# Ledger of designs, part 8: peptides against a protein of PDB entry 5VJI

Target 1, 62 residues: chain A of PDB entry 5VJI
Amino acid sequence: NTLVVLHKSGLLEITLKTKELIRQNQATQAELDQLKEQTQMFIEATKSRAPQAWAKLQASLT

## One batch from the design tools (peptide; aimed at target 1 L32 Q40 I43)

Design b2_p13_2_s2 (made by RFdiffusion4, then SolubleMPNN; from b2_p13_2, 6 letters changed)
Fold by OpenDDE base, seed 5:
Structure b2_p13_2_s2 (fold): chain B 62 residues (1-62), chain A 13 residues (1-13)
Amino acid sequence: as target 1 above (62 residues)
Amino acid sequence: ELEQLLQQIEQQL
């Protein structure tokens, strides 16, 4: 039984911790990617001076 | 690899 072998070797705790760290990393990465996108929309809005680019940024912050 | 191992663990819980 893989579970019994992992428990006896101490690898079960490491495996469960690794699963949780991966989940947290994925959540943090998604937030970071959203912030990067918002930052890019801000940069484009400042460059273009177009009302549409500001409207797009505003919609992303809601 | 890790996902397959985790799936095997979850099936044995």
Scores: peptide ipSAE 0.038, ipTM 0.666, DockQ to the pose 0.020
OpenDDE base, seeds 1, 2, 3, 4: peptide ipSAE 0.032, 0.037, 0.038, 0.035; ipTM 0.607, 0.663, 0.664, 0.661

Design b2_p13_2_s3 (made by RFdiffusion4, then SolubleMPNN; from b2_p13_2, 7 letters changed)
Fold by OpenDDE base, seed 5:
Structure b2_p13_2_s3 (fold): chain B 62 residues (1-62), chain A 13 residues (1-13)
Amino acid sequence: as target 1 above (62 residues)
Amino acid sequence: SLEALLQQIEAQL
């Protein structure tokens, strides 16, 4: 049985930990991407001074 | 792959 072999060898724990780390990394990356996008919108708003750009930024901060 | 390994594990749970 593959599961039994993985458990006895310690690879199951490593596999599960790796899975969890990947999940956490993905969550952190999503937050980072959101921040990067908001930062870019802020930069564009300051450059253009266009009300639409500020409105776009405001909408993203909700 | 990791995904393949996980699928094997899940198939036996």
Scores: peptide ipSAE 0.031, ipTM 0.660, DockQ to the pose 0.020
OpenDDE base, seeds 1, 2, 3, 4: peptide ipSAE 0.029, 0.027, 0.029, 0.028; ipTM 0.650, 0.615, 0.652, 0.647

Design b2_p13_2_s4 (made by RFdiffusion4, then SolubleMPNN; from b2_p13_2, 7 letters changed)
Fold by OpenDDE base, seed 3:
Structure b2_p13_2_s4 (fold): chain B 62 residues (1-62), chain A 13 residues (1-13)
Amino acid sequence: as target 1 above (62 residues)
Amino acid sequence: DLEALLQQIEKQL
């Protein structure tokens, strides 16, 4: 069957590895995006001198 | 989990 063919050809392993790499990439990208957002909040906090901006940043660091 | 199932199947092959 198709699954046996995929396994014997190595394509099943590649498919599973690709899925895992996509998952890892998505997780890393999410962390990167969070860091970018936190960086922006930090920049805004430094510029505004507003306590609420620092509070917002602090709240994000959880 | 589908991936876990596929890996289990792969292990059996």
Scores: peptide ipSAE 0.056, ipTM 0.706, DockQ to the pose 0.018
OpenDDE base, seeds 1, 2, 4, 5: peptide ipSAE 0.047, 0.038, 0.039, 0.040; ipTM 0.695, 0.671, 0.674, 0.672

Design b2_p13_3 (made by RFdiffusion4)
Pose (drawn by RFdiffusion4):
Structure b2_p13_3 (pose): chain A 56 residues (1-47, 54-62), chain P 13 residues (1-13)
Amino acid sequence: NTLVVLHKSGLLEITLKTKELIRQNQATQAELDQLKEQTQMFIEATKWAKLQASLT
Amino acid sequence: ALEEFEEWLEEQL
């Protein structure tokens, strides 16, 4: 059984952990993209309405 | 990606 070989070779475990790591990395990429947008909005306002509206 | 964000943030300051 291919599943048995995958498990006994140790690659099943490694595959599952890699998948979760990929998911975690993608989630962090999304957080960063969002943080980048928020930071840029903040910096432009330091040079305003858009900031206030986005807060309220 | 975090390092790129930090570098980009420094360029915006």

Design b2_p13_3_s1 (made by RFdiffusion4, then SolubleMPNN; from b2_p13_3, 6 letters changed)
Fold by OpenDDE base, seed 1:
Structure b2_p13_3_s1 (fold): chain B 62 residues (1-62), chain A 13 residues (1-13)
Amino acid sequence: as target 1 above (62 residues)
Amino acid sequence: ALQEFQAWLQSLL
């Protein structure tokens, strides 16, 4: 059957590894996006000195 | 790295 062929050819291992790499890439990208957003909020807080900007940053860290 | 940055930000608040 298809599963046996995939296993014996080594393609199953490659497929599973690829799936894991995609998952890890997506997780890393999400962390990067979060860092970018938090950095921007920090920059805005330092520029404006507005309490609401600092509150926004603080909320993002909870 | 992200956790360290977040901890640093928390230290400023």
Scores: peptide ipSAE 0.181, ipTM 0.732, DockQ to the pose 0.111
OpenDDE base, seeds 2, 3, 4, 5: peptide ipSAE 0.130, 0.174, 0.132, 0.137; ipTM 0.703, 0.732, 0.706, 0.705

Design b2_p13_3_s2 (made by RFdiffusion4, then SolubleMPNN; from b2_p13_3, 10 letters changed)
Fold by OpenDDE base, seed 4:
Structure b2_p13_3_s2 (fold): chain B 62 residues (1-62), chain A 13 residues (1-13)
Amino acid sequence: as target 1 above (62 residues)
Amino acid sequence: SLQQLQQELAALL
């Protein structure tokens, strides 16, 4: 069957490794996106000097 | 790390 062929050819190992790398990349990208958002909230807080903007930033860091 | 940067930012507040 297909699974046996993939295993014997070595493609199964490559496929599983690729899937794991994709997962890790997605997780890292999500962390990066979160940091970008927090940075933007920091910039907005410094510009507005509004207590609400600082509160929003603080809430994002919980 | 990203976590360290977030902690440093939190320490400013």
Scores: peptide ipSAE 0.055, ipTM 0.650, DockQ to the pose 0.117
OpenDDE base, seeds 1, 2, 3, 5: peptide ipSAE 0.050, 0.048, 0.036, 0.053; ipTM 0.643, 0.637, 0.584, 0.651

Design b2_p13_3_s3 (made by RFdiffusion4, then SolubleMPNN; from b2_p13_3, 8 letters changed)
Fold by OpenDDE base, seed 3:
Structure b2_p13_3_s3 (fold): chain B 62 residues (1-62), chain A 13 residues (1-13)
Amino acid sequence: as target 1 above (62 residues)
Amino acid sequence: ALKKLQEELQKLL
């Protein structure tokens, strides 16, 4: 059985850990992208002085 | 066997 061989060899553990690392990397990247977007909204809010820009930023921080 | 192992591993990722 391939699964048994993977388990006994340690490759299953490595595979599962790799999946988790990929997931964590994706989550971190998503948070980073969100922060970049929020930073841009902050910059625009400071430049425009428009209350709607601040409202947009505030909404993104919830 | 090696190819099958690789395929099964890839399915788990």
Scores: peptide ipSAE 0.074, ipTM 0.665, DockQ to the pose 0.019
OpenDDE base, seeds 1, 2, 4, 5: peptide ipSAE 0.061, 0.067, 0.064, 0.068; ipTM 0.658, 0.663, 0.660, 0.658

Design b2_p13_3_s4 (made by RFdiffusion4, then SolubleMPNN; from b2_p13_3, 7 letters changed)
Fold by OpenDDE base, seed 5:
Structure b2_p13_3_s4 (fold): chain B 62 residues (1-62), chain A 13 residues (1-13)
Amino acid sequence: as target 1 above (62 residues)
Amino acid sequence: ALEELQKELQSLL
């Protein structure tokens, strides 16, 4: 059957590994996006000198 | 079967 053919050809292993790498990439991207957002809040806090901007940054780090 | 492959792939996500 199709599964046996994929397993014997090595394509199943490649496919499963690819799916795992995609999942890991998505998780890493989410962490990166969070860091980018925190960095932007830090930059805005330094520029605006507004207490609410620092409060927003502080809330993101808790 | 292709259905079994789909189940295995979905289990990783």
Scores: peptide ipSAE 0.085, ipTM 0.704, DockQ to the pose 0.020
OpenDDE base, seeds 1, 2, 3, 4: peptide ipSAE 0.070, 0.064, 0.072, 0.078; ipTM 0.700, 0.677, 0.696, 0.675

Design b2_p13_4 (made by RFdiffusion4)
Pose (drawn by RFdiffusion4):
Structure b2_p13_4 (pose): chain A 56 residues (1-47, 54-62), chain P 13 residues (1-13)
Amino acid sequence: NTLVVLHKSGLLEITLKTKELIRQNQATQAELDQLKEQTQMFIEATKWAKLQASLT
Amino acid sequence: EAEELLKQIEEAQ
């Protein structure tokens, strides 16, 4: 059984952990993209309505 | 500080 070989070889475990790590990395990429947008909005206002509206 | 944070975000990406 391919599943048995995958398990006994240790690659099943490694595959599952890699998948979760990929998911975690993607989630962090999304947070960063969002944080980048928020930061750019904040910096431009330091130079305003868009900031206030986005807050309210 | 915000410009530094933006720079750090761009490096992390």

Design b2_p13_4_s1 (made by RFdiffusion4, then SolubleMPNN; from b2_p13_4, 6 letters changed)
Fold by OpenDDE base, seed 1:
Structure b2_p13_4_s1 (fold): chain B 62 residues (1-62), chain A 13 residues (1-13)
Amino acid sequence: as target 1 above (62 residues)
Amino acid sequence: SLEELLAQIEKQL
């Protein structure tokens, strides 16, 4: 069947590897998004000079 | 068998 052909041609391996790479990319993107949010909180803390903004940043880092 | 291996791999798709 088609699945056997995909396996023997190596395309099934490529498909599975692609899915894994997509998963890893999504995980890395999530970490990057978290860093972006933390960076924004840092910027806001420096702008406001308010203790509450620094407390919010600290809470996100711990 | 090959069919069993492919069935296991197919579950990951």
Scores: peptide ipSAE 0.045, ipTM 0.656, DockQ to the pose 0.015
OpenDDE base, seeds 2, 3, 4, 5: peptide ipSAE 0.032, 0.031, 0.032, 0.033; ipTM 0.650, 0.647, 0.650, 0.657

Design b2_p13_4_s2 (made by RFdiffusion4, then SolubleMPNN; from b2_p13_4, 5 letters changed)
Fold by OpenDDE base, seed 3:
Structure b2_p13_4_s2 (fold): chain B 62 residues (1-62), chain A 13 residues (1-13)
Amino acid sequence: as target 1 above (62 residues)
Amino acid sequence: ELEALLQQIEEQL
């Protein structure tokens, strides 16, 4: 079967590692996107001086 | 496709 062939060829290890790297990349990208959003909220909070903008930022950091 | 290959692996595990 496919699994046996992949294991014997060494491609299973590569496939599993690739899957893990994709997962890690997706997680890192999600964290980066969150940081970008938080940065934008911070910029808006500093510009507006509105307490609701700071509250929104604070809520995002929890 | 990697996704198809992963699906085949998952079905055989």
Scores: peptide ipSAE 0.040, ipTM 0.677, DockQ to the pose 0.021
OpenDDE base, seeds 1, 2, 4, 5: peptide ipSAE 0.033, 0.036, 0.040, 0.039; ipTM 0.629, 0.666, 0.677, 0.676

Design b2_p13_4_s3 (made by RFdiffusion4, then SolubleMPNN; from b2_p13_4, 6 letters changed)
Fold by OpenDDE base, seed 3:
Structure b2_p13_4_s3 (fold): chain B 62 residues (1-62), chain A 13 residues (1-13)
Amino acid sequence: as target 1 above (62 residues)
Amino acid sequence: DLEALLQQIEEQL
């Protein structure tokens, strides 16, 4: 069957590995995006001198 | 999890 063919050809392993790499990439990208957002909040906090901006940043660091 | 199931199937082959 198709599954056996995929396994014997190595394509099943490649497919599963690709799915895992996509998952890992997505997780890393999410962390990167969070860091970018936190960096922006930090920049805004330094510029505004507003306590609420620092509070917002602090709240994000959880 | 489908991936886990497929991995299990792969191990059986």
Scores: peptide ipSAE 0.058, ipTM 0.713, DockQ to the pose 0.018
OpenDDE base, seeds 1, 2, 4, 5: peptide ipSAE 0.048, 0.041, 0.041, 0.045; ipTM 0.698, 0.677, 0.677, 0.680

Design b2_p13_4_s4 (made by RFdiffusion4, then SolubleMPNN; from b2_p13_4, 8 letters changed)
Fold by OpenDDE base, seed 1:
Structure b2_p13_4_s4 (fold): chain B 62 residues (1-62), chain A 13 residues (1-13)
Amino acid sequence: as target 1 above (62 residues)
Amino acid sequence: SLEALLAEIEKQL
């Protein structure tokens, strides 16, 4: 069947590896986006000197 | 067996 052919050709392994790389890429992107958001909150906190901005940053880290 | 291996692969697809 098709799955056996894919396995014997090596394409199944490539497909599975590709799926895993996509998953890892998505996870890394999510972490990067979170870091970007935290960085922005840090920038705003330093600019405003407002306790509320620091509180927001602290909440994001805890 | 090959059948068991393929079954496990299908679960991951």
Scores: peptide ipSAE 0.044, ipTM 0.667, DockQ to the pose 0.015
OpenDDE base, seeds 2, 3, 4, 5: peptide ipSAE 0.040, 0.035, 0.039, 0.037; ipTM 0.651, 0.671, 0.673, 0.674

Design b2_p13_5 (made by RFdiffusion4)
Pose (drawn by RFdiffusion4):
Structure b2_p13_5 (pose): chain A 56 residues (1-47, 54-62), chain P 13 residues (1-13)
Amino acid sequence: NTLVVLHKSGLLEITLKTKELIRQNQATQAELDQLKEQTQMFIEATKWAKLQASLT
Amino acid sequence: LEASVEELEELVE
């Protein structure tokens, strides 16, 4: 059984962990993209209404 | 992810 070989070879475990790591990495990429947008909006306002509206 | 953190740090600076 291919599942048995995958398990006994240790690659099943590694595959699952890699998948979860990929998911975690993608989640962090999304947080960063969002933080980049928020930071840019903040910096421009330091040079305002958009900031206030986005807060309220 | 490291490159995206560096770009964000540069934006903050």

Design b2_p13_5_s1 (made by RFdiffusion4, then SolubleMPNN; from b2_p13_5, 10 letters changed)
Fold by OpenDDE base, seed 5:
Structure b2_p13_5_s1 (fold): chain B 62 residues (1-62), chain A 13 residues (1-13)
Amino acid sequence: as target 1 above (62 residues)
Amino acid sequence: IAEKQAELQALLA
């Protein structure tokens, strides 16, 4: 059957590894996106010097 | 094969 062929050919292992790498990449990307957003809030806080901007940054870090 | 099938099912779940 198809599963046996995939296993014997090595494609099953490659597929599983690829999908795991995609999952890890997505998790890492999410962390990067969070850091980028926090960095942007920090930049905006320093630029505007508005208490609201600092409060927003503080809320994101907690 | 059964273990790999289970891994595939878990990954797709």
Scores: peptide ipSAE 0.088, ipTM 0.768, DockQ to the pose 0.021
OpenDDE base, seeds 1, 2, 3, 4: peptide ipSAE 0.083, 0.086, 0.075, 0.081; ipTM 0.764, 0.769, 0.756, 0.762

Design b2_p13_5_s2 (made by RFdiffusion4, then SolubleMPNN; from b2_p13_5, 9 letters changed)
Fold by OpenDDE base, seed 4:
Structure b2_p13_5_s2 (fold): chain B 62 residues (1-62), chain A 13 residues (1-13)
Amino acid sequence: as target 1 above (62 residues)
Amino acid sequence: IQKKQEELQQLLA
């Protein structure tokens, strides 16, 4: 049985752990990307001083 | 087999 061989060799554990780490990395990257976008909206709001830009930023933080 | 995989994944989480 291939699964038994993978388990005994430790490769199954490594594979499952790697998969979980990739998932966690993807989640963290998504949070980072959101923060980057919010930062950009904050910069634009500060530059324009327009109420529309601040409203857009506020909407992103809800 | 599925149960063993789930148990292993939970142990590694």
Scores: peptide ipSAE 0.110, ipTM 0.776, DockQ to the pose 0.021
OpenDDE base, seeds 1, 2, 3, 5: peptide ipSAE 0.091, 0.052, 0.089, 0.088; ipTM 0.773, 0.698, 0.768, 0.763

Design b2_p13_5_s3 (made by RFdiffusion4, then SolubleMPNN; from b2_p13_5, 9 letters changed)
Fold by OpenDDE base, seed 1:
Structure b2_p13_5_s3 (fold): chain B 62 residues (1-62), chain A 13 residues (1-13)
Amino acid sequence: as target 1 above (62 residues)
Amino acid sequence: IEEKQQELQALLA
């Protein structure tokens, strides 16, 4: 069947590895997005000089 | 093949 052909050709291994790499990339991207948001909160805190902005940043880091 | 099938099922879950 198709699965046997994919396995013997090595394409199944490539497919599975590709899916795993996509998953890892998505996880890393999520962490990067979180860091970007935290960076933006830091920038806003420095601009506003308001205690509430710093409190918001602190809450995101804890 | 069975092992790879199980891995595929795990990735699709």
Scores: peptide ipSAE 0.076, ipTM 0.765, DockQ to the pose 0.021
OpenDDE base, seeds 2, 3, 4, 5: peptide ipSAE 0.054, 0.075, 0.073, 0.073; ipTM 0.702, 0.762, 0.760, 0.758

Design b2_p13_5_s4 (made by RFdiffusion4, then SolubleMPNN; from b2_p13_5, 8 letters changed)
Fold by OpenDDE base, seed 1:
Structure b2_p13_5_s4 (fold): chain B 62 residues (1-62), chain A 13 residues (1-13)
Amino acid sequence: as target 1 above (62 residues)
Amino acid sequence: IEEKKKELQELLA
């Protein structure tokens, strides 16, 4: 069957590794997006003299 | 083969 062919050809291992790399990439991207958002909140807090902006940033870092 | 199949299924879940 197809699974046996994939295993014997080595493509199953490649498929598994590719899926793992995609998962890791997605996790890293999510962390990067979170950092970008936190950076934006920091920028907004520095531009604002409102304590609420700093409170919002602090809440995001917890 | 079955072990690798299970691993693939877990990654797709």
Scores: peptide ipSAE 0.102, ipTM 0.779, DockQ to the pose 0.022
OpenDDE base, seeds 2, 3, 4, 5: peptide ipSAE 0.053, 0.100, 0.099, 0.087; ipTM 0.687, 0.776, 0.777, 0.767

Design b2_p13_6 (made by RFdiffusion4)
Pose (drawn by RFdiffusion4):
Structure b2_p13_6 (pose): chain A 56 residues (1-47, 54-62), chain P 13 residues (1-13)
Amino acid sequence: NTLVVLHKSGLLEITLKTKELIRQNQATQAELDQLKEQTQMFIEATKWAKLQASLT
Amino acid sequence: TELEALQAELDAL
């Protein structure tokens, strides 16, 4: 059984952990992209309505 | 300046 070989070889465990790590990494990439947008909006306003509206 | 440095660090990721 391929599943048995995958488990006994240790690659099943590694595969599952890699998948979860990939998921975590993608989630962080989404947070960063959102944080980049919010930061840019904040910096431009330091130079305003868009910031107020996005808060309210 | 600090905000621009923070944005540059974010863009490097």

Design b2_p13_6_s1 (made by RFdiffusion4, then SolubleMPNN; from b2_p13_6, 7 letters changed)
Fold by OpenDDE base, seed 3:
Structure b2_p13_6_s1 (fold): chain B 62 residues (1-62), chain A 13 residues (1-13)
Amino acid sequence: as target 1 above (62 residues)
Amino acid sequence: DDLEAFLQQLEAL
């Protein structure tokens, strides 16, 4: 059984940890992308005197 | 023995 072999070799733990790290990496990447978007909104808000641009940014920060 | 079954279990986690 592959699962038994992986468990005995210690590779099951590594596999599960790798899966978790991939998930965490994906979550971190999503947060990074959100931050990039927020940064862009901030840049646009600083270029604009329009209060709606700041309101949009403020809404995104929640 | 079934690798596919193992992979499916991993996918479920």
Scores: peptide ipSAE 0.058, ipTM 0.701, DockQ to the pose 0.016
OpenDDE base, seeds 1, 2, 4, 5: peptide ipSAE 0.055, 0.055, 0.058, 0.060; ipTM 0.699, 0.693, 0.699, 0.702; seeds 1, 5 fail the geometry check

Design b2_p13_6_s2 (made by RFdiffusion4, then SolubleMPNN; from b2_p13_6, 7 letters changed)
Fold by OpenDDE base, seed 3:
Structure b2_p13_6_s2 (fold): chain B 62 residues (1-62), chain A 13 residues (1-13)
Amino acid sequence: as target 1 above (62 residues)
Amino acid sequence: SELEAFLQQLESL
């Protein structure tokens, strides 16, 4: 079957590794997006004298 | 089947 063919060809390991790398890439992208959002909140907080903006940023850093 | 098990394993990643 397909699984046996993939295993014999070495593509099974590659397929599994590819899926794992995609997952890791997605996780890294999510962290990057979070950092971008935190950066934006920081920028807005620096422009604002409102303590709630800093509180919002602080909450996001946990 | 073995194929279904494989697909399920892939889905879990």
Scores: peptide ipSAE 0.088, ipTM 0.739, DockQ to the pose 0.017
OpenDDE base, seeds 1, 2, 4, 5: peptide ipSAE 0.072, 0.085, 0.074, 0.092; ipTM 0.724, 0.734, 0.725, 0.741; seed 5 fails the geometry check

Design b2_p13_6_s3 (made by RFdiffusion4, then SolubleMPNN; from b2_p13_6, 5 letters changed)
Fold by OpenDDE base, seed 3:
Structure b2_p13_6_s3 (fold): chain B 62 residues (1-62), chain A 13 residues (1-13)
Amino acid sequence: as target 1 above (62 residues)
Amino acid sequence: SELEALLQELESL
């Protein structure tokens, strides 16, 4: 059957690994997006020099 | 099954 052929050819392993890499990439992208947001909050905090902006940043880091 | 076990092993790579 198709599954056996995929297994014997090595394509099944590649497929499964690819799925895992996609998952990891998505997780890493989410972390990167969070870091970008935190970086923006940091920039805004430095510009405003307002305590509430620093509080917002601090809350985001928890 | 043995095949399912093999698939799970591959997913853990």
Scores: peptide ipSAE 0.075, ipTM 0.723, DockQ to the pose 0.016
OpenDDE base, seeds 1, 2, 4, 5: peptide ipSAE 0.066, 0.065, 0.071, 0.068; ipTM 0.718, 0.716, 0.722, 0.720

Design b2_p13_6_s4 (made by RFdiffusion4, then SolubleMPNN; from b2_p13_6, 5 letters changed)
Fold by OpenDDE base, seed 1:
Structure b2_p13_6_s4 (fold): chain B 62 residues (1-62), chain A 13 residues (1-13)
Amino acid sequence: as target 1 above (62 residues)
Amino acid sequence: SELEALLQELLAK
């Protein structure tokens, strides 16, 4: 059957691995986006000297 | 079997 052919050809394994890599890439991208946001909040806090900006940064880190 | 394992992985994703 088609599934057995996909398995024997290696395409099923490649498909599953590709799906896993996409998932891992999405998770890593989410972490990177969070870090970028936190970095931006830090920059804004240092520039503004406003307590509200520091409070916003602190809230993001807790 | 390996095929069964791959099927289970497919269903889990």
Scores: peptide ipSAE 0.065, ipTM 0.715, DockQ to the pose 0.016
OpenDDE base, seeds 2, 3, 4, 5: peptide ipSAE 0.062, 0.040, 0.041, 0.040; ipTM 0.711, 0.680, 0.677, 0.678

Design b2_p13_7 (made by RFdiffusion4)
Pose (drawn by RFdiffusion4):
Structure b2_p13_7 (pose): chain A 56 residues (1-47, 54-62), chain P 13 residues (1-13)
Amino acid sequence: NTLVVLHKSGLLEITLKTKELIRQNQATQAELDQLKEQTQMFIEATKWAKLQASLT
Amino acid sequence: LEASLAELEALLE
C-alpha cells in the first residue's frame, strides 16, 4: 500500500508538516500585504480623510 | 516573507 510506504519512509509526516508550513507562510504573506496597505495609508496622512474614514 | 518584511521595514523608515 502506497500509503504504508509513504508512512514508513517518513515522507508522509514530512509532507504533512510542509503543507502546514506552506499554509502558515501564505497566511503571513496575507497579513504582510494588508499591513503594507495600512502603513502606506498611514504615511501619506502624516504628510488624512481616508485615514479617518477607514478608522470610522 | 523575508523580502516582504524588508519592503515593510523600508516603508516604515

Design b2_p13_7_s1 (made by RFdiffusion4, then SolubleMPNN; from b2_p13_7, 8 letters changed)
Fold by OpenDDE base, seed 2:
Structure b2_p13_7_s1 (fold): chain B 62 residues (1-62), chain A 13 residues (1-13)
Amino acid sequence: as target 1 above (62 residues)
Amino acid sequence: IAAKQQELQQLLA
């Protein structure tokens, strides 16, 4: 059947690895997005010099 | 093959 052919050709392994790499990429992207947001809050805190902006940043650093 | 099929199903879920 098709699954056996994919396994013997090596394409099944490539497919599984590709899907895993996509998942890892998505996880890394989420971490990057979080870091970007934290960086933005840091920039805003330095600009405003307001205690509430620093409190917001502190709360995000969990 | 069965193990890889199960892994593929989990990755697609």
Scores: peptide ipSAE 0.097, ipTM 0.776, DockQ to the pose 0.022
OpenDDE base, seeds 1, 3, 4, 5: peptide ipSAE 0.094, 0.059, 0.097, 0.094; ipTM 0.773, 0.710, 0.775, 0.771

Design b2_p13_7_s2 (made by RFdiffusion4, then SolubleMPNN; from b2_p13_7, 6 letters changed)
Fold by OpenDDE base, seed 5:
Structure b2_p13_7_s2 (fold): chain B 62 residues (1-62), chain A 13 residues (1-13)
Amino acid sequence: as target 1 above (62 residues)
Amino acid sequence: IAEKLAELQALLA
């Protein structure tokens, strides 16, 4: 059957690994995006010196 | 094989 063929050919393992790598990549990208956003909020806080900007940054770090 | 199938199905869901 199809499953046996996929398993014996190694395609099943490759497919599973590929999807797992995609998932890990997406998770890492999300963390990176969060850090970028936090960095931007920090930059904006330093520029504006407004308490609201610092409050926004603080909220993002909690 | 059954476990791998289940993993594949979970990833595709």
Scores: peptide ipSAE 0.055, ipTM 0.714, DockQ to the pose 0.022
OpenDDE base, seeds 1, 2, 3, 4: peptide ipSAE 0.048, 0.046, 0.047, 0.047; ipTM 0.651, 0.692, 0.694, 0.639

Design b2_p13_7_s3 (made by RFdiffusion4, then SolubleMPNN; from b2_p13_7, 7 letters changed)
Fold by OpenDDE base, seed 1:
Structure b2_p13_7_s3 (fold): chain B 62 residues (1-62), chain A 13 residues (1-13)
Amino acid sequence: as target 1 above (62 residues)
Amino acid sequence: IEEKQKELQALLA
């Protein structure tokens, strides 16, 4: 069947590895997005000089 | 093949 052909050709392994790499990339992107948000909160805290902005940043880091 | 099927199922879960 098709699965046997994919396995013997090596394409099944490539497909599975590709899916795993996509998952890992998504996880890394999520961490990067979190860092970007934290960076933006830091920038806003420095601009506003308001204690609330620093408190918001602190809450995101803890 | 059975092992690869299990891996595929794990990735799709």
Scores: peptide ipSAE 0.081, ipTM 0.767, DockQ to the pose 0.022
OpenDDE base, seeds 2, 3, 4, 5: peptide ipSAE 0.054, 0.080, 0.081, 0.078; ipTM 0.702, 0.766, 0.764, 0.763

Design b2_p13_7_s4 (made by RFdiffusion4, then SolubleMPNN; from b2_p13_7, 7 letters changed)
Fold by OpenDDE base, seed 5:
Structure b2_p13_7_s4 (fold): chain B 62 residues (1-62), chain A 13 residues (1-13)
Amino acid sequence: as target 1 above (62 residues)
Amino acid sequence: IAEKQAELQALLA
């Protein structure tokens, strides 16, 4: 059957590894996106010097 | 094969 062929050919292992790498990449990307957003809030806080901007940054870090 | 099938099912779940 198809599963046996995939296993014997090595494609099953490659597929599983690829999908795991995609999952890890997505998790890492999410962390990067969070850091980028926090960095942007920090930049905006320093630029505007508005208490609201600092409060927003503080809320994101907690 | 059964273990790999289970891994595939878990990954797709």
Scores: peptide ipSAE 0.088, ipTM 0.768, DockQ to the pose 0.021
OpenDDE base, seeds 1, 2, 3, 4: peptide ipSAE 0.083, 0.086, 0.075, 0.081; ipTM 0.764, 0.769, 0.756, 0.762

